# Ledger of designs, part 260: peptides against a protein of PDB entry 5EIB

Target 1, 366 residues: chain A of PDB entry 5EIB
Amino acid sequence: VDLEPGTMDSVRSGPFGQIFRPDNFVFGQSGAGNNWAKGHYTEGAELVDSVLDVVRKESESCDCLQGFQLTHSLGGGTGSGMGTLLISKIREEYPDRIMNTFSVMPSPKVSDTVVEPYNATLSVHQLVENTDETYCIDNEALYDICFRTLKLTTPTYGDLNHLVSATMSGVTTCLRFPGQLNADLRKLAVNMVPFPRLHFFMPGFAPLTSRGSQQYRALTVPELTQQMFDSKNMMAACDPRHGRYLTVAAIFRGRMSMKEVDEQMLNVQNKNSSYFVEWIPNNVKTAVCDIPPRGLKMSATFIGNSTAIQELFKRISEQFTAMFRRKAFLHWYTGEGMDEMEFTEAESNMNDLVSEYQQYQDATAD
Target 2, 366 residues: chain A of PDB entry 5EIB as posed
Amino acid sequence: VDLEPGTMDSVRSGPFGQIFRPDNFVFGQSGAGNNWAKGHYTEGAELVDSVLDVVRKESESCDCLQGFQLTHSLGGGTGSGMGTLLISKIREEYPDRIMNTFSVMPSPKVSDTVVEPYNATLSVHQLVENTDETYSIDNEALYDICFRTLKLTTPTYGDLNHLVSATMSGVTTCLRFPGQLNADLRKLAVNMVPFPRLHFFMPGFAPLTSRGSQQYRALTVPELTQQMFDSKNMMAACDPRHGRYLTVAAIFRGRMSMKEVDEQMLNVQNKNSSYFVEWIPNNVKTAVCDIPPRGLKMSATFIGNSTAIQELFKRISEQFTAMFRRKAFLHWYTGEGMDEMEFTEAESNMNDLVSEYQQYQDATAD

## One batch from the design tools (peptide; made by RFdiffusion4, then SolubleMPNN)

Design b2_p24_6_s4 (from b2_p24_6, 14 letters changed)
Fold by OpenDDE base, seed 5:
Structure b2_p24_6_s4 (fold): chain B 366 residues (1-366), chain A 24 residues (1-24)
Amino acid sequence: as target 1 above (366 residues)
Amino acid sequence: MEEEERKKKRAEELREEERRLRER
């Protein structure tokens, strides 16, 4: 789904364009112009019913519908505004189904779009209420991984999107292969989300290796485990050492010893015990899939529900507040029918979320 | 003026729908 026809043509003409049904391409004639309100109230609102018709058709064709997965950018008007509109409408029609998102967070290092803090804040407000699981993929973190870890001098959107794709492939491994931990979206939610509002995940993927060092790197379970828990490997720009893990899932792929995986996972938990909450028993889950990713002997995918995710929301909130205090560009949103109070409500709800994460970070076992 | 009023009305209706959804 896109409000811009040109984006859809690029997907359709791409190497994987044929994997999608032609009738499932829904697009508008006018883009959202990086405006959440255009995506949510005007241009996106004109298109949403046609998208819902496709969603219904595909849902009816499912033998066992678990839920929905949305991939969207929170910086742009379409992904943010129309994406959250679509989430709301799907949640209304399918209240018993899991709503899962891959939400790409904006970064000033990657985009010059000045209104991204508005779009992100307004989107987070919707995601807090209407999603069950949200993978936070932060362009800030992706850029830093590309630059520092992968040694790319000038990271491109292609480089960032490669990391996104690897992460998405990793976190969906258990859904795609039988006999795994979190074999369905509901089990994932039960294992990962101890509190309904605290459903924002910090993903990570290992190995991340620069092209120059790939030939010399041995892939071992200890190295994967170490890299997976490294703050520099997180796809969200937060340091897990500044918070506590509520829950963790680790998905290993490739031919490896389950015993070795269990030993390394126990070792990393013990070494990092101060970074876990003590009052959630068995809060680390591990799965091993014998099928490696394409081009790798083994990999590990990390899913962390950490109170450190508040750093990401604080960053967005600070940028939002700096713009909103100046009333910068508000007329672009209100001109689409949006109420100025929605900005204040969204800011408040995001700040409440930050406070909730902090509360659970500071909580002790009674 | 009529277009702006139409946009506002549509947005108000949608906000009310979303509010009702959060209250369920």
Scores: peptide ipSAE 0.525, ipTM 0.934, DockQ to the pose 0.829
Fold by OpenDDE base, seed 4:
Structure b2_p24_6_s4 (fold): chain B 366 residues (1-366), chain A 24 residues (1-24)
Amino acid sequence: as target 1 above (366 residues)
Amino acid sequence: MEEEERKKKRAEELREEERRLRER
């Protein structure tokens, strides 16, 4: 789905364009112009019924509908505005189904779009209320990984999207291969989300290796485990050492010893025990899938529910506040039917979320 | 003016729908 036709043409002409049904391509003509309000109230609202018709048709074809997965950007107008509208409409029609998102967080390091903090804040407000699980994929973290770890001098959207794809493939492993931990979206929510509002995940992937160093790295379970818990491998720009893990899931892929995985996972938990809450028992879950990702012998994917994610929200909030205090570009949103109070409500709810994470970070077992 | 009023009305209706959904 897109409000711009050009993106759909690129997908159709791509190497995998034929795997999608032609009737499942829904697109607008005018785009959202990087405006959440155009995506949510005007251009997106005109298109949403056509998308819902496709969603209904595909849902009826499912033998066992678990829920929905949305991949969207929070910096643009379509992914942010129309994406959150679509979440709301799907949740209304399917209230008993899991809503899962891959939400790409904007960064000034990647995009010069000045209104991205508005679009992100308005989106986070919707995601707090209307999603069950949200993977925070932060363009700042992706850029830093590409530049620092992968040694790419000028990271491209293609380079960032490669990391996104690897991460998405990793976190969906348990859904795609039966008989594993978190085999459905609901079980994932039960294991990962101890508090309904605190459903924002910090994903990570290992191995992350520069092209020049790939030949010198042995892929071992200890190395995968160490990299997976390294802040430099996190797809969200927050340091886990500045917070505490509420819950963790680790998904290993490839032929490896389950015993070795369990030993290394125990060792990393013990070594990092100060970065876990002590009041949530058995808060680390491990899965092993014998099927490696394409082109790798083994990998590990990390899903962390950490109070350190507040650093990401604080960054967005600071950028939002700096613009909103000046009333910069507000007329672009209000001209689409938004109320200025919606900005204040969204900011308030995001700040409340930050406060909730901080509360649980500071909580001790009595 | 008429288009802006139409947009405001549509946005208000949608916000009310979304609010009712969150209160469920």
Scores: peptide ipSAE 0.526, ipTM 0.935, DockQ to the pose 0.860
Fold by OpenDDE base, seed 2:
Structure b2_p24_6_s4 (fold): chain B 366 residues (1-366), chain A 24 residues (1-24)
Amino acid sequence: as target 1 above (366 residues)
Amino acid sequence: MEEEERKKKRAEELREEERRLRER
């Protein structure tokens, strides 16, 4: 789905374009112009019924519909505005199904779109209310990984998207292969989301290795485990050491000893015990899949529900506040029918979320 | 003016639908 036809044509003409049904390509003509309100109330609202018709058709063809997975950008008007409209409409029609998102957070390091803080804040407000699970994929973190870890002097969108794809493949491993922990979306939510509003995940992937060092790096379970818990491997721009893990899932792929994985996972928890809440028992879950990812002998994917994710929301909030105080570009949103109060409500809800994470960070076992 | 009023009305209707959904 896109409000711009050119994006859809690029997907259709791409190497995997034929895996999608032609009728499942739904697109607009005018785009959202990086405006959340245009995506949510005007251009997106005109297209949403056509998307819902496709969603219904595909849902009816499922033997066992678990839920929905949306991949979207929170910086652009289509992914943010129309994406959150779709979430709302799907939630209304399928209230008993899991809503899962891969939400790409904007960064000034990657995009020069000045209104991204508005689009992101308005989107986070919707995600807090209408999703069950949200993987926070931060363009700032992806850029930093590409630059610092992968030693790419000028990271491209292709380089960032490669990390996103590897992470998405990792976190969905348990859904795609039988006999795994978190084998369905609901079980993942039960294990990862102790409080309904605190459903924002910090994903991570290992191994991350520069092209020049790949030949010299041994892939071992201890190295994967260590790298997976390293802040430099997080796909969200927050330091886990500044917060506490509520829950963690680790997904190992490849031929390895389950015993060795369990030993290393216990060791990393014990070494980092100060960074876990003590009042959630058995809050680390581990899965092992014998099937490695393409081109790797082994990998580990991390899913963290950490109170440190508040750093990401604080960054967006600070950028939002700096623009909103000046009433910068508000007429672009209000001209699409948006109320100025929606900005204040969205800011308030995001600040409440930050406060909730801080509360649970500071909570002790009684 | 008429287009802006139409957009405003549509946005108000959608906001009301979303509010009702959250209150369920």
Scores: peptide ipSAE 0.533, ipTM 0.937, DockQ to the pose 0.836
Fold by OpenDDE base, seed 3:
Structure b2_p24_6_s4 (fold): chain B 366 residues (1-366), chain A 24 residues (1-24)
Amino acid sequence: as target 1 above (366 residues)
Amino acid sequence: MEEEERKKKRAEELREEERRLRER
């Protein structure tokens, strides 16, 4: 789905374009112009019914519909505005189904779109209320991984998207292969979300290896475990050492000893015990899938529900506040029918979310 | 003016739908 036709052509012409049904390509003509309000109230609102028709058709074809997975950018108008509109409409029609998102967070390091803080803040407000699980994929973190870890001098969107794809493949492993922990979206939510509003995840992937060093790297369970918990491997621009994990899931892929995985997972928890809340018992879940990802002997994917995620929201909030105090570009949003009060509501809700994370970060066992 | 009023009305209707959804 896109408000711009050219994006659909790129997907359709891609190496996997033929795996998608032609009728499932829904697109507009006018675009959102990087405006959340265009995506949500005007251009997106005109297209959303056509998308919902496709969603219904695909949902009816499912033997057992667990829920929905949306991948979108929070910086652009389509992904942010129309994406959150679609979430709202799907939630209304399917209130008993899980809403899962892969939400790409904007960064000034990657994009020059000046209104991204507005689009992101307005989107986060919607995600807090209307999603059950949100993987925070931060363009800043992706850029930093590409530059620092992968040694890419000029990271491209293709490089970033490769990391996104690896992460998405990792976190969905348990959903795609039978007999795993978190085999469905609801079980994942139960294991990962102790508090309904605190459903924003920090994903991570291992191994992250530069092309030049890939041939020299031995992949071992201890190394994967150590890297998976390394802040440099997080796909969200947060330092987990500045917060506490509420819950963690680790998904290993490849032929490995379950015993060795359990031992290494215990070791890393013990080593990092200060970075876990002590009042949530059994808050680390581990899964092993014998099928490695393509091109790797083994991998590990991390899902962290950490109070450190507040750093991401604080960054967005600071950027939002700096722009909103100047009333910059507000007329672009209000001209699409949006009320100025929605900005203050969204800001307030995001600040409340930050406060909630901080509260649980500071909480001690009774 | 008519288009702006139409957009405003549509946005108000959608906000009301979203509010009702949150109240469920």
Scores: peptide ipSAE 0.506, ipTM 0.930, DockQ to the pose 0.839

Design b2_p24_7_s1 (from b2_p24_7, 12 letters changed)
Fold by OpenDDE base, seed 2:
Structure b2_p24_7_s1 (fold): chain B 366 residues (1-366), chain A 24 residues (1-24)
Amino acid sequence: as target 1 above (366 residues)
Amino acid sequence: MKSLHPGRSELAEGGTDIIELFVG
């Protein structure tokens, strides 16, 4: 789905364009211009019914629909505005299905789009209410990984998208291969989301490899486990040591000893016990899939539900507040039929979410 | 990638199908 027609031609001509049915390409004539309100109330609202017709047709062709996975950017007007409109409309029509998202968080290190804090805040408000699971893929963290870890002097969108694709491939492993932990979206939600509003995940991947870098060095299970819990391997710009894990899932891929994985996972939990909540029993889940990712002998993917994710939301909130206090660019949104009160409501709900994470961080078993 | 694709997971128990949306 896009509001710009030119992006569809790029996808169709791309190496994976033939994976998609021609009828499942839905596109507008006019883009959102990085404006959430255009994506949500005007240009996106004109296209939403055509997308919903395709969703209905695909849903009717399913033998047993689990739910939906939406990949979008929260910085751009289409991904943020129209993406959250689609989430809302799909939730209204399919209230008993799981809504899972891969939400790319904006960063000033990656984009000069000044209104990204508005688009992100307005989107987070919708994601809090209308999703069951949200993977926070933070462009801040992706940039820092590319620059600091991968030693890329000038990280590109291609480099960031490589990390996104590796992470998405990792977290969906259990959904794609039979006999795994979290084999469906509902089981994932039950294991990862102890409280409905606290459904934002920090993903991580090991080994971190650049596009076309063959790691000649085979990593070991201990090295993968250590890297997976390192803050530098997190695809969300927060330090897990500043919070507590509510829940964790670890997904190992490749031929390895399950016993060795269990031993290393126990060791890392014991070493980091102060960074877990004590009142959620059995809050770490481990899966092993014998099928390695393409080009690697083994990998590990991390999914963390941590109260440290509040650092990501605080960053966005601070940027939002600095613009909103000045009423900067507000007329671009109100001119599309949006009320100024919706900004205040979205800011309030995100601040409430931060407060909820802090409350559960400070909670004791007593 | 901006297409709806049904992700078919042949899972023996529960829902088998996931509809994937790419937006933006």
Scores: peptide ipSAE 0.537, ipTM 0.824, DockQ to the pose 0.242; fails the geometry check
Fold by OpenDDE base, seed 3:
Structure b2_p24_7_s1 (fold): chain B 366 residues (1-366), chain A 24 residues (1-24)
Amino acid sequence: as target 1 above (366 residues)
Amino acid sequence: MKSLHPGRSELAEGGTDIIELFVG
């Protein structure tokens, strides 16, 4: 879905355009102009029924629909506004199905779009209420990985999107290959989400290696395990050492010893024990798929539910508050039929989420 | 540039389907 037709033409003409049914391309004419309210209340609202008709048709063609997976950007008006409208409408129609999202968080390091904090805050408000699982893919963290770890002097959207794609492929491994831990979205939710509102994940992918170092790097289970727990490898701009893990999943891919994986996972958990909550037993889950990703001998994908994710929300909240106090650009949103109260409600709900994460961070076993 | 292909992710032979949406 896009509110801009040029986006659809680029996808259709792209190397993967043929993997999708032509009828499943739904697009508008006017775009959202980086405005969440255009995506949610006007331009997006005009297109939503056409998207829902396609969703219904695809749902009817499923033998057993377990849920939905939505990939969107929270900085742009279509991905944020129309994306969250679709999530809401799909949740209303399919309340018993899992709603999973890959949500790309905006960063001033990557985009100069001034209203991104509004779009992100308004989106997070919807995601708290209407999703079961949200992978927080932070453009700030992606940029920092590209620049610092991958040694890319000028990271491009292509470089960032490569990390997103690798992560998405990693976290969906258990869904695509039978006989694995978290073989369905519901099992993933049960294992990863101990509290319904605390469903925001810090993803990570290993190996991340600069082009110049690839030839010299051995891929070993210990190295993958060490890298995926490194704060610099997190695809959300949070330090896990500033919080506590509620739950963790690690997904290894490639031919490796299960025994070695279990030993390394135990070692890394013990080394980082102070960064886990002690009152959730067996909160680290490990899966091993014998099928490596394309172009690698082995990989590991990390999924962390950590209270440190509040650092991401605090960053967005601070940026939001700095704009909202000045009433900057509000007329662009209210002019699309949005109420100013929705900004304050979204800000409040995001601050409540931060407070909830902090409460569970500070919680002790009774 | 996000196409809504509800790709039927052909999840494996076990009949469990996920509808994928790309919005952007």
Scores: peptide ipSAE 0.502, ipTM 0.802, DockQ to the pose 0.221; fails the geometry check
Fold by OpenDDE base, seed 4:
Structure b2_p24_7_s1 (fold): chain B 366 residues (1-366), chain A 24 residues (1-24)
Amino acid sequence: as target 1 above (366 residues)
Amino acid sequence: MKSLHPGRSELAEGGTDIIELFVG
């Protein structure tokens, strides 16, 4: 789905254009112009019914619909505004289905779009209320991985999208291959989300290796486990050492010893015990899939529900507040039918979410 | 610069009754 037709033509002509049904391409003519309000109230609202008709048709073709998985950017107008409108409308029509998202967080390191903090804050407000599971994929973290870890001097959209694809492939392993932990979206939610509003995940992937060092790296279970828990491997720009893990899932892929995985997972938990809440028993889940990702012998994918995710929300909130206090660009949003109160409500709800994470971080077993 | 959009998912291989949406 896009409000810009040129994006759809690029997808159709691309190497994977044929995997999508032609009728499942829904697109507008004018785009959202990086404005959440255009995506949510005007241009996106005109297109939403056409998307819902496709969703209904696909839902009718399912034998047992588990839920929905939406991939969108929170910096743009379409992904943020129209994406959150679609989430709301799908939730209204399918209230008993799981809503899962891959939400790409904006960063000034990657984009010069000045209104991204507004689009992100307005989107997070909707995601708190209308999603069950949200993978936070932060453009800041992706850029830092490309530059610092992968040693790319000028990271491209292709380089960042490769990390996104690897992460998405990793976290969905249990959904795609039978006999795994979290084999459905509902089981994932039960295992990962102890409190309904605290459903924002820090994904991570291992191995992350520069092209120059790939040939010298032996992939081992200990190295994968250590790298997977390293803050530098997180796809959200948060340090897990500044918070506490509520829940963790680790998904290993490739031929390896389950015993070795269990030993390494126990060792990493024991070494990092101060970074886990003590009041959630059995809060680390491990899965092993014998099928490696394409081009690798083995990998590990991390899903963390950590109170450290508040660092990401604080960063967005600080950027939002700096613009909103100046009333910068507000007329672009209010001109599309938004009230200024919707900005204040979205900021408040995101700050409440930060406060909730902090309360659970500071909670003791007493 | 425009914000980076998510990459494509290879999720289609499993008989998972999950509807995937890619937006903007």
Scores: peptide ipSAE 0.525, ipTM 0.814, DockQ to the pose 0.192; fails the geometry check
Fold by OpenDDE base, seed 5:
Structure b2_p24_7_s1 (fold): chain B 366 residues (1-366), chain A 24 residues (1-24)
Amino acid sequence: as target 1 above (366 residues)
Amino acid sequence: MKSLHPGRSELAEGGTDIIELFVG
């Protein structure tokens, strides 16, 4: 789905354009112009019914619908505004189905779009209320991984999107291959989301290795396990050491010893026990899929529900507040039918979410 | 002492199919 036709033509002409049904391409003519309100109230609102008609048709074709997975950017007007409109409308129509998102968080290191903090804050407000699971894929973290870990001097959108795709492929492993932990979205939510509002995940992927070092690096279960819990491997710009894990899932792929995986997962939990809440028993889940990812012998994918995710929301909130205090660009949003109070409500709800994470971080077993 | 920690979210039964949306 896009509000700009040119993006759709690029996807259709691309190497993967044939994966999608032609009728499932829904697009507008005007674009959102990086404005959440255009995506949510005007241009996106004109297109939403056409998308919902496709969603209904696909839903009717399902034998047993689990739910929805939406991939979107929170910096852009279409992904943020129309994406959250779609989430809301789908939630209204399918309240018993899981809403899962891959939400790409904006960063000033990656984009010069000045209104991204507004789009992100307004989107997070919607995601808090209308999603069951949200993978926070942070362009800040992706850039830092590309630059620091992968040793790319000038990270491109292609480099970032490669990490996004690896992460998405990793976290969906259990959904795509039978006999795994979290084999459905509902089980994933039950295992990962202890509190309904605290459904924002910090994903990670291993191995992450620079091209120059790849030939010298052994791929072992201990190394994958260690790298997966390293703050530098997190796809959200948060340090897990500044918070506590509520829940963790680790998904190993490739031919490896389950015994060795269990031993290494126990060892890493014991070494990092201070970074886990003690009041959620058995809060680390491990899966092993014998099918490796393409081009690797083995990998590990991390899903963390950590109170450290508040660092991401604080970053966005600080950027938002700095703009909103100046009333910068507000007329672009209000001119699309948005009320200024919706900014304040979104800011408040995101700050409440931060406060909730902090409360559970500081909670002790009585 | 009321447990300050609400229980884990109870979610309805899962299905088999997932609809994927890509919003650009």
Scores: peptide ipSAE 0.531, ipTM 0.820, DockQ to the pose 0.257

